# Peptides against a protein of PDB entry 6PSE, part 104

Target 1, 78 residues: chain A of PDB entry 6PSE
Amino acid sequence: PSEEEEYARLVMEAQPEWLRAEVKRLSHELAETTREKIQAAEYGLAVLEEKHQLKLQFEELEVDYEAIRSEMEQLKEA

## One batch from the design tools (peptide; made by RFdiffusion4, then SolubleMPNN)

Design b2_p22_7_s3 (from b2_p22_7, 7 letters changed)
Fold by OpenDDE base, seed 1:
Structure b2_p22_7_s3 (fold): chain B 78 residues (1-78), chain C 78 residues (1-78), chain A 22 residues (1-22)
Amino acid sequence: as target 1 above (78 residues)
Amino acid sequence: as target 1 above (78 residues)
Amino acid sequence: MPSDEEIREFFEEILEEEEEAE
């Protein structure tokens, strides 16, 4: 039997004391996992914003670079 | 009483049938929340990698820009 | 890979769900 099938059988045959302990365990793990999910989302949004700001700075520098490159090219070809 | 205190009382007084249903509910929510946490972490990592590559490109462009700027400055001052 | 906008929406949905639950 798969681990899932064995667990399902355990839950079906379990006494109330075991079931209460399992509810407590699962509730704790759910709370921790939910907190970690939220933290991952907050961190992800922060990195997205940083990447966006960096992209804007990069695009501005590209414009400035092409302006100087074009001026230099014109001077060399004259 | 807080919702948490009321829930704790419900778990203590619950019948096995309710407890088995609650274990099933919590197991399902934990599985979904875990999947979302993993997905959030994967997306966050992907954005971090893209930001890092963009930073390297930006730093390379800064070096190239300063080289051309310096050459232009020397030509104008000569 | 999803777009940055799709990733943003995914993260925002997670945070909105928390705000509604609290």
Scores: peptide ipSAE 0.607, ipTM 0.872, DockQ to the pose 0.945
Fold by OpenDDE base, seed 5:
Structure b2_p22_7_s3 (fold): chain B 78 residues (1-78), chain C 78 residues (1-78), chain A 22 residues (1-22)
Amino acid sequence: as target 1 above (78 residues)
Amino acid sequence: as target 1 above (78 residues)
Amino acid sequence: MPSDEEIREFFEEILEEEEEAE
């Protein structure tokens, strides 16, 4: 029997006291997991924003680089 | 009474049938929330890696830019 | 891999669900 099947049997045969304790346990774990999920999402959005800003900076630098490269090429050809 | 206090009273006074249903509900929500948390973490790591690669590219471009800038400055001073 | 937009939407959905639950 899978652990899931064993757990299901336990729930079916459990006394009210165990069930109340299990509700409390699951509620606590759900609350913690939810908080962690939210934190992960907040962190992910922050990293996305940082990546976006870095990309913009990279594109600006690339433009400046090409400008200098072009000027340098003109100076070398003259 | 807070919703939490009302819920606590409900759990205390609940029949086994309700408690079993609540365990099932909470187990399902916990499983879904856990999956979302994991997915959020995975996405966050992926974005972090992309940001890191972009940073490396940016730093390489910055080095090349400074090299050309320096060469250009030397040509202008001569 | 999902696009940055898809990832953003995923994170935003998580945060929207939180706001609705509070």
Scores: peptide ipSAE 0.607, ipTM 0.872, DockQ to the pose 0.945
Fold by OpenDDE base, seed 3:
Structure b2_p22_7_s3 (fold): chain B 78 residues (1-78), chain C 78 residues (1-78), chain A 22 residues (1-22)
Amino acid sequence: as target 1 above (78 residues)
Amino acid sequence: as target 1 above (78 residues)
Amino acid sequence: MPSDEEIREFFEEILEEEEEAE
């Protein structure tokens, strides 16, 4: 039997004390996993913002670089 | 009473049929939340990698820019 | 790979779901 089928049988045959303990365990794991999911989303958004700011800085530097390159090329041709 | 205290009482007083249903509900929610957490982590890592590559490109451009700036300054002083 | 906008929307959806649950 699959682990899922075995677990399903365990749940069906379990005593109330085991079931209450399992509810508590699952509730705890769900709370922790939810917190971790939220934290991952918050972190992901922060990294996206940092990447965006870096991209803007990169584009500004590209403009400045092309300006200097063009000026230098003109000076060399004169 | 807090919602947590009320839920705790419900779990303690619940019949086996309700407890089994609650185990199934919590198991389902945990599986979904876990999948979302994993997906969030994968996306976060992907954005981090893209940010890192952009940072490397930015640093290379800064070096090139400073080289041209220095050359141009030398030409202006001559 | 999803776009940055698609990734942003995914993260925002997670945070919106949290706000609705509170």
Scores: peptide ipSAE 0.606, ipTM 0.872, DockQ to the pose 0.943
Fold by OpenDDE base, seed 2:
Structure b2_p22_7_s3 (fold): chain B 78 residues (1-78), chain C 78 residues (1-78), chain A 22 residues (1-22)
Amino acid sequence: as target 1 above (78 residues)
Amino acid sequence: as target 1 above (78 residues)
Amino acid sequence: MPSDEEIREFFEEILEEEEEAE
């Protein structure tokens, strides 16, 4: 039997005291996992914003670099 | 009474049939929330890796830009 | 790999679900 099937049997045959303890355990784990999920989302959005700002800076530097490279090439051809 | 206190009382006074249903509900929500947390972590890591690669490219471009800028300045001072 | 926009939408959905639960 899969662990899931064994767990399902345990839940079906469990006494009220075990079931109450399991509800408490699962409620706690759900609350913690939900908090971790939210933190991951907040962190992910922050990194996305940092990446976006870095991309803008990179694109600005590329424009400046190509301008100087073009001017340098013109000076070498004259 | 807080909703949490009311829920705690409900769990304490609940019949086994309600408790089994609640274990099933919480187990399902925990599994879904865990999957979302893992997916959020995976996406966050991917964005971090992309940001890191972009940063390396930016630093390389800065070096190339400063080299050309310096060469251009030397040509103007002669 | 999902696009940055798809990743953003995924994270925003998680945060919207929290706001609705509070």
Scores: peptide ipSAE 0.607, ipTM 0.872, DockQ to the pose 0.946

Design b2_p22_7_s4 (from b2_p22_7, 7 letters changed)
Fold by OpenDDE base, seed 1:
Structure b2_p22_7_s4 (fold): chain B 78 residues (1-78), chain C 78 residues (1-78), chain A 22 residues (1-22)
Amino acid sequence: as target 1 above (78 residues)
Amino acid sequence: as target 1 above (78 residues)
Amino acid sequence: MPSDEEIRAFFESILEEERARE
């Protein structure tokens, strides 16, 4: 039997005291997992913003670089 | 009474059939929340990697830019 | 790979779901 089938059988045969303990356990794990999910989302958004700012800076530098490169190329070809 | 206190009372007074249903509900929510957390982590890591690659490219361009800028400055001062 | 916009939307959806529960 799969672990899932075995767990399902345990739940079906369990006494109320075990079931209450399992509800408490699952509630705690759900709360922790939810907090971790939220934290991951907040962190992910922050990194996206940092990446965006870096991209803007890179694009600005690329424009400046091409301007100087072009000027330098013209001077070398003259 | 807080919603949490009311819920705790419900769990304490609940019949086995309700408790089994609640275990099933919580297990399902935990599985879904866990999948979302994992996906958030994977996306976060992907964005971090892209940001890192962009930073390396930016630093390389900055070095190249300063080299050309310096050469140009020397030519203009001669 | 999902686009940055898709990733953003995913993260925002997670945070919106939490605001709706409060």
Scores: peptide ipSAE 0.636, ipTM 0.874, DockQ to the pose 0.944
Fold by OpenDDE base, seed 4:
Structure b2_p22_7_s4 (fold): chain B 78 residues (1-78), chain C 78 residues (1-78), chain A 22 residues (1-22)
Amino acid sequence: as target 1 above (78 residues)
Amino acid sequence: as target 1 above (78 residues)
Amino acid sequence: MPSDEEIRAFFESILEEERARE
């Protein structure tokens, strides 16, 4: 039997005391996992913003670099 | 009473059939929330890697830019 | 790979779901 099938049997045969404890355990794990999910989303959005700002800086530097490269090429041709 | 206190009372007074259904519900929600958390972590890591690669490219371009800037300054002083 | 827009939408959906629970 799969672990899922074994767990299902355990739940079916469990006493009320075990079931109450399991509800408490699962509620706690769900709350923690939900908090972690939210934190991951907040962190992910922050990293996306940082990457976006870095990309803008990179694109600006590329423009400046090409401007100097072009000026250098003109000076060397004179 | 808080919603948490009311829920706690419900769990204490619940019949085994309700408790089994609640275990099933919580298990399902936990599985879904866990999957979303994992997906969020994977996306976050991917964005971090992209940001890191972009940072490396940016730093390389900064070095190249400073080299050309310095060469340009030398040419203008001659 | 998902686009940045898709990733953003995913993260925002998680936060929107949480706001709806509060």
Scores: peptide ipSAE 0.635, ipTM 0.874, DockQ to the pose 0.940
Fold by OpenDDE base, seed 3:
Structure b2_p22_7_s4 (fold): chain B 78 residues (1-78), chain C 78 residues (1-78), chain A 22 residues (1-22)
Amino acid sequence: as target 1 above (78 residues)
Amino acid sequence: as target 1 above (78 residues)
Amino acid sequence: MPSDEEIRAFFESILEEERARE
């Protein structure tokens, strides 16, 4: 049997005391996993914002660079 | 009583059939939450990589910009 | 690969889901 089938059998044959303990365990793991998921989302949003700000700075520098490049090209042609 | 205290009482007084159902519910929610956490981590890493590549491009452009700026300054001083 | 907008929406969905549970 698969581990899933074995676990299902265990749950079906378990005494109430074990089941209560399992509910407590699963509740705790769910709470921790939920917290980690939220934190991952918060960090992800922060990185997205940083990337966005960097992109804006990059685009501004590209404009400045092209302005100087164009001026330099004009001076060299004269 | 808090919702947590009420839930704790519910678990303590519950019949085995309810407890088995609760184990199943919590297991399902844990599996889903875990999947979402993993997905969030994967997306976060992807954004970090893109930000890193953008930063490298930005730094390269800064070098090129300063080179042209310096050359232009020299031409204007002559 | 998902777009930045899609990734943002995914993260925001996670945070919105948690707000709804509170």
Scores: peptide ipSAE 0.634, ipTM 0.874, DockQ to the pose 0.941
Fold by OpenDDE base, seed 2:
Structure b2_p22_7_s4 (fold): chain B 78 residues (1-78), chain C 78 residues (1-78), chain A 22 residues (1-22)
Amino acid sequence: as target 1 above (78 residues)
Amino acid sequence: as target 1 above (78 residues)
Amino acid sequence: MPSDEEIRAFFESILEEERARE
């Protein structure tokens, strides 16, 4: 039997005291996992924002670079 | 009473059938939340890598830009 | 605000924890 099947059997045959303890355990794990998920989302958004700002700066520098490159090319060809 | 206190009372006074249903519900929510947490971490690492690569490209462009700017400045002063 | 290294470590810890459960 799989661990999942064994666990399902345990839940079906368990006494109320075990079930109450299991509800408490699962509630605690769910709360912690939810907190970590939220934290991961917050960090992900912060990194995305920083990447976006960096992209804007990069694109601005590309425009400036192409302007100077073009001017330099024109001077060399003249 | 807080919602948490009311829930705790419900768990303490609940019948086995309710407790088994609650274990099933919490197990399902925990599995889904865990999956979402993992996915958030995987996406976050990908964005961090993209930002890092963009930063390297930006720094390379800055070097190239300063080289052309300096050469152009020298040509204008001569 | 945490550094990129701290954020990376946080994400990696999540993935390592899940690998340990498998």
Scores: peptide ipSAE 0.628, ipTM 0.874, DockQ to the pose 0.945

Design b2_p22_8_s1 (from b2_p22_8, 8 letters changed)
Fold by OpenDDE base, seed 3:
Structure b2_p22_8_s1 (fold): chain B 78 residues (1-78), chain C 78 residues (1-78), chain A 22 residues (1-22)
Amino acid sequence: as target 1 above (78 residues)
Amino acid sequence: as target 1 above (78 residues)
Amino acid sequence: MPSDEEIRAFFERILAEERARE
């Protein structure tokens, strides 16, 4: 039998005291996993915001670079 | 009573059939939350890599910009 | 704010823990 089938059988044959303990265990693991998921989302958002700010700075520098490049090209053609 | 206290009381007074259903519900929610946590981590790593590549491109453009700016300044001083 | 290295380590830990369960 798979571990899943064995666990399902355990749950079906378990006494109320074991079931209450399992509810408590699963509730705790769910709370911890939820906290880690939220933390992962917060970190991801922070990196996205920094990336966005960097992109804006990059686009501004591209505009300035093209302006100087164009001016330099005009001076060399004259 | 808080919702937590009410839930705790429900678990203590519940019949085995309710407890088995609750174990199943919590197991399902834990599996879903775990999957979402993993997905958040995968997406976060992807954004970090994109930000790193953008930073390298930005630094390269800064070098090119300063080179042209310096050349232009020298031409204007002559 | 955590550094990019700390954030990377956090994400990699999450993924490593999952691989260990498979």
Scores: peptide ipSAE 0.631, ipTM 0.874, DockQ to the pose 0.982
Fold by OpenDDE base, seed 1:
Structure b2_p22_8_s1 (fold): chain B 78 residues (1-78), chain C 78 residues (1-78), chain A 22 residues (1-22)
Amino acid sequence: as target 1 above (78 residues)
Amino acid sequence: as target 1 above (78 residues)
Amino acid sequence: MPSDEEIRAFFERILAEERARE
């Protein structure tokens, strides 16, 4: 049998004391995992914002670079 | 009493059938929350990598820009 | 790969779901 099937059988045959302990364990793990999920989402949004700001700076520099490159090219070809 | 205190009391007084159902519910929610946490982490890493690549491109462009700017400045001052 | 907008929407959904539980 799979581990999942064995676990399901354990739950079905378990005494109330074990079941209460398992509810407590699962509740704790769910709370921790939920907190970690939220933190990951908050961090991800922060990185997206930083990437966006960097992209704006890059695009501004590209405009300035092309302006100077074009001017330099015109001077060299004159 | 708080909702948490009421829930704790419910778990303590619950019958095995309710406890088994609660274990099943919590297991399902934990699995879903874990999947979302993992997905959030994967997306975060992908954005970080893209940000890093953009930063490298930006730094390369800055070097090229300063080279042309310096050359242009020298030509204008000669 | 998902777009930045899709990734943003995913993160915002996660945070919105948690705010709704509070």
Scores: peptide ipSAE 0.639, ipTM 0.875, DockQ to the pose 0.983
Fold by OpenDDE base, seed 4:
Structure b2_p22_8_s1 (fold): chain B 78 residues (1-78), chain C 78 residues (1-78), chain A 22 residues (1-22)
Amino acid sequence: as target 1 above (78 residues)
Amino acid sequence: as target 1 above (78 residues)
Amino acid sequence: MPSDEEIRAFFERILAEERARE
């Protein structure tokens, strides 16, 4: 039997005391996992925003660089 | 009473059938939340890597830009 | 705000826990 099938059997055959403890355990794990999920999402959004700002700065610098490069190239050809 | 206290009381007074259903519910929610947490972490790492690559490109461009700017400034002073 | 390294470590921990079957 798979671990899932064994667990399902355990739940079906368990006494109320075990079931109450399992509800408590699962509730705790769910709360912790939810907190970590939220934190991961928040960090991801922060990095995404920083990446976006960096991209804007990069694009501005590219424009300025190409302007100077083009001007320099023209001066060399003259 | 808080919702948490009411829930705790419900768990304490619940019959085995309710408890088994609650274990199933919580297990399902935990599995879903865990999957979402993993997805958030994977996505966050991807964005972080993209940001890092962009930062490297930006720093390279800054060096190139300052080199050309300095050369151009020297040519203007001569 | 946490550093990029701290954020990376956080994400990698999450993924490592899953590989170990949390």
Scores: peptide ipSAE 0.633, ipTM 0.875, DockQ to the pose 0.866
Fold by OpenDDE base, seed 2:
Structure b2_p22_8_s1 (fold): chain B 78 residues (1-78), chain C 78 residues (1-78), chain A 22 residues (1-22)
Amino acid sequence: as target 1 above (78 residues)
Amino acid sequence: as target 1 above (78 residues)
Amino acid sequence: MPSDEEIRAFFERILAEERARE
Protein backbone atom coordinates (compact mmCIF):
# COMPACT_ATOMS: atom_id res chain seq x y z
CA PRO B 1 0.00 0.00 0.00
CA SER B 2 1.05 3.59 -0.62
CA GLU B 3 2.05 5.81 2.28
CA GLU B 4 -1.19 7.73 1.71
CA GLU B 5 -3.25 4.55 2.00
CA GLU B 6 -1.39 3.52 5.15
CA TYR B 7 -1.94 6.96 6.65
CA ALA B 8 -5.63 6.83 5.79
CA ARG B 9 -5.89 3.46 7.54
CA LEU B 10 -4.06 4.81 10.57
CA VAL B 11 -6.53 7.72 10.81
CA MET B 12 -9.50 5.36 10.48
CA GLU B 13 -8.25 3.04 13.23
CA ALA B 14 -6.70 5.68 15.50
CA GLN B 15 -7.69 6.35 19.10
CA PRO B 16 -9.05 9.76 20.13
CA GLU B 17 -5.77 10.71 21.83
CA TRP B 18 -3.80 10.12 18.62
CA LEU B 19 -6.41 11.99 16.57
CA ARG B 20 -6.26 15.02 18.89
CA ALA B 21 -2.48 15.06 18.64
CA GLU B 22 -2.71 14.79 14.84
CA VAL B 23 -5.19 17.71 14.66
CA LYS B 24 -2.75 19.78 16.73
CA ARG B 25 0.20 18.80 14.50
CA LEU B 26 -1.68 19.53 11.27
CA SER B 27 -3.01 22.84 12.61
CA HIS B 28 0.52 23.92 13.47
CA GLU B 29 1.92 22.89 10.07
CA LEU B 30 -0.98 24.61 8.29
CA ALA B 31 -0.39 27.84 10.21
CA GLU B 32 3.34 27.83 9.39
CA THR B 33 2.79 26.90 5.74
CA THR B 34 0.14 29.63 5.40
CA ARG B 35 2.51 32.22 6.88
CA GLU B 36 5.26 31.20 4.44
CA LYS B 37 2.83 31.27 1.50
CA ILE B 38 1.76 34.81 2.40
CA GLN B 39 5.36 35.94 2.79
CA ALA B 40 6.27 34.37 -0.56
CA ALA B 41 3.40 36.27 -2.20
CA GLU B 42 4.51 39.55 -0.60
CA TYR B 43 8.11 39.07 -1.74
CA GLY B 44 6.96 38.13 -5.23
CA LEU B 45 4.86 41.30 -5.49
CA ALA B 46 7.76 43.46 -4.30
CA VAL B 47 10.08 41.98 -6.94
CA LEU B 48 7.40 42.42 -9.62
CA GLU B 49 7.04 46.08 -8.71
CA GLU B 50 10.81 46.62 -8.84
CA LYS B 51 10.99 44.87 -12.21
CA HIS B 52 8.15 47.05 -13.50
CA GLN B 53 9.90 50.25 -12.40
CA LEU B 54 13.14 49.04 -13.98
CA LYS B 55 11.27 48.28 -17.21
CA LEU B 56 9.88 51.82 -17.31
CA GLN B 57 13.36 53.27 -16.80
CA PHE B 58 14.75 50.99 -19.50
CA GLU B 59 12.08 52.09 -21.98
CA GLU B 60 12.78 55.76 -21.22
CA LEU B 61 16.49 55.20 -21.81
CA GLU B 62 15.73 53.38 -25.08
CA VAL B 63 13.81 56.44 -26.30
CA ASP B 64 16.67 58.77 -25.35
CA TYR B 65 19.22 56.44 -26.94
CA GLU B 66 17.30 56.17 -30.22
CA ALA B 67 16.96 59.96 -30.35
CA ILE B 68 20.72 60.47 -30.05
CA ARG B 69 21.46 57.55 -32.40
CA SER B 70 19.15 59.02 -35.02
CA GLU B 71 20.69 62.48 -34.67
CA MET B 72 24.19 61.00 -34.93
CA GLU B 73 23.18 59.00 -38.02
CA GLN B 74 21.83 62.16 -39.65
CA LEU B 75 25.07 64.02 -38.94
CA LYS B 76 27.17 61.20 -40.43
CA GLU B 77 25.06 60.98 -43.59
CA ALA B 78 25.16 64.78 -44.22
CA PRO C 1 -13.05 33.18 24.90
CA SER C 2 -11.04 33.63 21.69
CA GLU C 3 -11.89 31.59 18.62
CA GLU C 4 -8.63 29.72 19.17
CA GLU C 5 -9.61 28.82 22.74
CA GLU C 6 -13.05 27.72 21.59
CA TYR C 7 -11.51 25.59 18.85
CA ALA C 8 -9.07 24.05 21.33
CA ARG C 9 -11.99 23.16 23.61
CA LEU C 10 -13.89 21.66 20.68
CA VAL C 11 -10.90 19.46 19.81
CA MET C 12 -10.52 18.35 23.43
CA GLU C 13 -14.19 17.39 23.75
CA ALA C 14 -14.73 16.11 20.20
CA GLN C 15 -15.88 12.61 19.29
CA PRO C 16 -13.64 10.37 17.16
CA GLU C 17 -15.84 10.88 14.08
CA TRP C 18 -15.41 14.66 14.28
CA LEU C 19 -11.68 14.31 14.88
CA ARG C 20 -11.25 12.04 11.83
CA ALA C 21 -13.16 14.53 9.69
CA GLU C 22 -11.01 17.37 11.04
CA VAL C 23 -7.78 15.46 10.25
CA LYS C 24 -9.06 14.95 6.70
CA ARG C 25 -10.00 18.64 6.36
CA LEU C 26 -6.67 19.88 7.73
CA SER C 27 -4.70 17.44 5.57
CA HIS C 28 -6.50 18.70 2.48
CA GLU C 29 -5.95 22.37 3.37
CA LEU C 30 -2.30 21.71 4.17
CA ALA C 31 -1.77 19.98 0.82
CA GLU C 32 -3.39 22.86 -1.09
CA THR C 33 -1.54 25.54 0.88
CA THR C 34 1.75 23.69 0.38
CA ARG C 35 1.16 23.52 -3.38
CA GLU C 36 0.38 27.24 -3.48
CA LYS C 37 3.50 28.04 -1.44
CA ILE C 38 5.66 26.04 -3.85
CA GLN C 39 4.07 27.75 -6.86
CA ALA C 40 4.67 31.16 -5.28
CA ALA C 41 8.34 30.30 -4.70
CA GLU C 42 8.82 29.02 -8.27
CA TYR C 43 7.13 32.10 -9.71
CA GLY C 44 9.14 34.41 -7.44
CA LEU C 45 12.43 32.88 -8.59
CA ALA C 46 11.39 33.32 -12.22
CA VAL C 47 10.60 37.02 -11.65
CA LEU C 48 13.91 37.51 -9.85
CA GLU C 49 15.74 36.04 -12.83
CA GLU C 50 13.79 38.25 -15.25
CA LYS C 51 14.59 41.33 -13.18
CA HIS C 52 18.26 40.37 -13.10
CA GLN C 53 18.39 39.94 -16.88
CA LEU C 54 16.60 43.26 -17.35
CA LYS C 55 19.10 44.96 -15.03
CA LEU C 56 21.99 43.61 -17.11
CA GLN C 57 20.37 44.86 -20.32
CA PHE C 58 19.74 48.25 -18.73
CA GLU C 59 23.38 48.57 -17.67
CA GLU C 60 24.55 47.61 -21.17
CA LEU C 61 22.27 50.25 -22.69
CA GLU C 62 23.58 52.85 -20.23
CA VAL C 63 27.12 52.14 -21.44
CA ASP C 64 26.07 52.43 -25.09
CA TYR C 65 24.12 55.62 -24.38
CA GLU C 66 27.03 57.28 -22.60
CA ALA C 67 29.35 56.34 -25.47
CA ILE C 68 27.09 57.99 -28.06
CA ARG C 69 26.41 60.97 -25.77
CA SER C 70 30.13 61.52 -25.31
CA GLU C 71 30.81 61.23 -29.04
CA MET C 72 28.00 63.68 -29.79
CA GLU C 73 29.29 66.11 -27.17
CA GLN C 74 32.77 65.96 -28.74
CA LEU C 75 31.34 66.67 -32.20
CA LYS C 76 29.37 69.67 -30.92
CA GLU C 77 32.37 71.15 -29.11
CA ALA C 78 34.69 70.78 -32.14
CA MET A 1 12.69 45.41 2.55
CA PRO A 2 14.71 42.24 2.13
CA SER A 3 17.41 42.15 -0.53
CA ASP A 4 16.98 40.13 -3.72
CA GLU A 5 19.50 37.68 -2.31
CA GLU A 6 17.45 37.25 0.87
CA ILE A 7 14.27 36.80 -1.17
CA ARG A 8 15.99 34.24 -3.41
CA ALA A 9 17.26 32.36 -0.38
CA PHE A 10 13.75 32.31 1.05
CA PHE A 11 12.26 30.85 -2.15
CA GLU A 12 15.08 28.34 -2.52
CA ARG A 13 14.60 27.22 1.08
CA ILE A 14 10.91 26.61 0.42
CA LEU A 15 11.70 24.50 -2.63
CA ALA A 16 14.52 22.63 -0.89
CA GLU A 17 12.26 21.73 2.04
CA GLU A 18 9.65 20.34 -0.32
CA ARG A 19 12.20 18.29 -2.26
CA ALA A 20 13.42 16.84 1.02
CA ARG A 21 9.88 15.70 1.86
CA GLU A 22 9.49 13.86 -1.46
Scores: peptide ipSAE 0.633, ipTM 0.875, DockQ to the pose 0.981

Design b2_p22_8_s2 (from b2_p22_8, 9 letters changed)
Fold by OpenDDE base, seed 2:
Structure b2_p22_8_s2 (fold): chain B 78 residues (1-78), chain C 78 residues (1-78), chain A 22 residues (1-22)
Amino acid sequence: as target 1 above (78 residues)
Amino acid sequence: as target 1 above (78 residues)
Amino acid sequence: MPSDEEIRAFFESILAEAAAAA
């Protein structure tokens, strides 16, 4: 039997004291995991924003670069 | 009493059938929350990598830009 | 690979859910 099936049997045959403890354990883990999920989402959004700002800066520099490159090319061809 | 205290009392006074159902519910929620947390982390890492690559490209362009800018400045001052 | 917009929406949905539960 799989671990899942074994766990299911354990739950079915468990005493109330074990069940209460398991509820407490799962509740705690759920709370922690939820917090971590939220933190991951917050961090992800921050990185997305930073990437976006960097992209804008990059595009601005590309424009400036092409302007100078073009001017330089014209001077060399004259 | 707080919701947390009320829930705690509920767990203490609950019948085995309710406790088993609660274990099942919490297990399910934990599994889902864990999956979402992992997904959030994976997305975050992907964005970080993209940002890093963009940063490298930006720095390369800065070098090239400064080279041309410097050359242009020299030509104008001569 | 999901787009940045899709990723953003995913993160925002997580935060929205959290806010609703709080």
Scores: peptide ipSAE 0.657, ipTM 0.881, DockQ to the pose 0.981
Fold by OpenDDE base, seed 1:
Structure b2_p22_8_s2 (fold): chain B 78 residues (1-78), chain C 78 residues (1-78), chain A 22 residues (1-22)
Amino acid sequence: as target 1 above (78 residues)
Amino acid sequence: as target 1 above (78 residues)
Amino acid sequence: MPSDEEIRAFFESILAEAAAAA
């Protein structure tokens, strides 16, 4: 049997004391996992914003670079 | 009493049938939350890597830009 | 790979859900 099937059997045959402890354990793990999920989302949004700002700066620099490159090229060709 | 205190009392006084159902509910929610947490982490990492590559490109362009700018400045001052 | 917009929407959905549950 799979681990899931074995766990299901354990739950089905468990006494109330074990079940209460399992509810407590699962509640704790759920709370921690939820907190971590939220934290990951917050950090992800921050990185997205930083990447966006960097992209804007990069595009501005590309424009400036091409302007100077073009001017330099024209001067060299003359 | 707080919702947490009321829930704790419910768990303490609950019958095995309710407890088994609660274990099932919590297990399901934990699995879903875990999946979302993992996905959030994966997306976050992908964005970080893209941001890093963009930063490298930006720094390279800055070097090239300053080189041309300096050359142009010297030519204009001569 | 999802677009930045799709990724943003995903993160925002997580935070919206959290805010609703709080």
Scores: peptide ipSAE 0.657, ipTM 0.881, DockQ to the pose 0.978
Fold by OpenDDE base, seed 3:
Structure b2_p22_8_s2 (fold): chain B 78 residues (1-78), chain C 78 residues (1-78), chain A 22 residues (1-22)
Amino acid sequence: as target 1 above (78 residues)
Amino acid sequence: as target 1 above (78 residues)
Amino acid sequence: MPSDEEIRAFFESILAEAAAAA
């Protein structure tokens, strides 16, 4: 049987004391995992914004650079 | 009492049938939340790497731009 | 790899779900 099937059997055959402990354990893990998930999402959005701002700055610099490069190239050809 | 205290009391007073159902519910939610957390972490890391690469490119362009700008400025002053 | 827009939507979905559950 799969681990999932074995776990299901364990739960079905378990005593109340074990079940209460399992509920407590799972509740704790769920709370922690949920907090971590939310934190990851918040952090991810922040990084996306930072990357976007950097991209805008980069594109602006590229435009300025190409303008000066072109002007310099024209001066060299003359 | 807080919601947490009330829930704790509920678990302590619950019948085995309720406890088994709660274990099943919590296990399901934990599995889903864990998958989402992992996915969020993976996406966040990918964006971080992209931002880092963009930053390196930006810094390189900045160096090149300042070099040309300085050269152009010298030509204008002469 | 998903686009930035898809990644954004995923993160926002997580936060929206959290807000709804709170």
Scores: peptide ipSAE 0.656, ipTM 0.881, DockQ to the pose 0.963
Fold by OpenDDE base, seed 4:
Structure b2_p22_8_s2 (fold): chain B 78 residues (1-78), chain C 78 residues (1-78), chain A 22 residues (1-22)
Amino acid sequence: as target 1 above (78 residues)
Amino acid sequence: as target 1 above (78 residues)
Amino acid sequence: MPSDEEIRAFFESILAEAAAAA
């Protein structure tokens, strides 16, 4: 049997005391996992914003670079 | 009493059938929340990698830009 | 790979769900 099937059997055969403890355990793990999920989302949004700002800076520099490159090319062709 | 205290009381007074159902519910929610957390982490890492690559490109462009700027400045001063 | 917009929407969905549950 799979671990999932074995766990299901354990739950079916468990005494109330074990079941209450399992509810407590699962509730705790769910709360922690939920907090971690939220934190990951907050962090992800922050990184997206940082990448966006960096992209804007990069695009501005590309414009400035192409302007100087073009000016230099014009001077060399003359 | 807080919702948490009320829930705790419910668990303490619950019958085995309710407890088994609650274990099943919590297990399902935990599995879903875990999947979402993992997905969030994977997306976060992908964005971080993209930002890192962009930063490298930006730094390379800065070097190239400063080289051309310096060359142009030298020519203007001569 | 998902777009930045799709990733943003995913993260915002998580936060919106959390805010609604709080």
Scores: peptide ipSAE 0.657, ipTM 0.881, DockQ to the pose 0.979

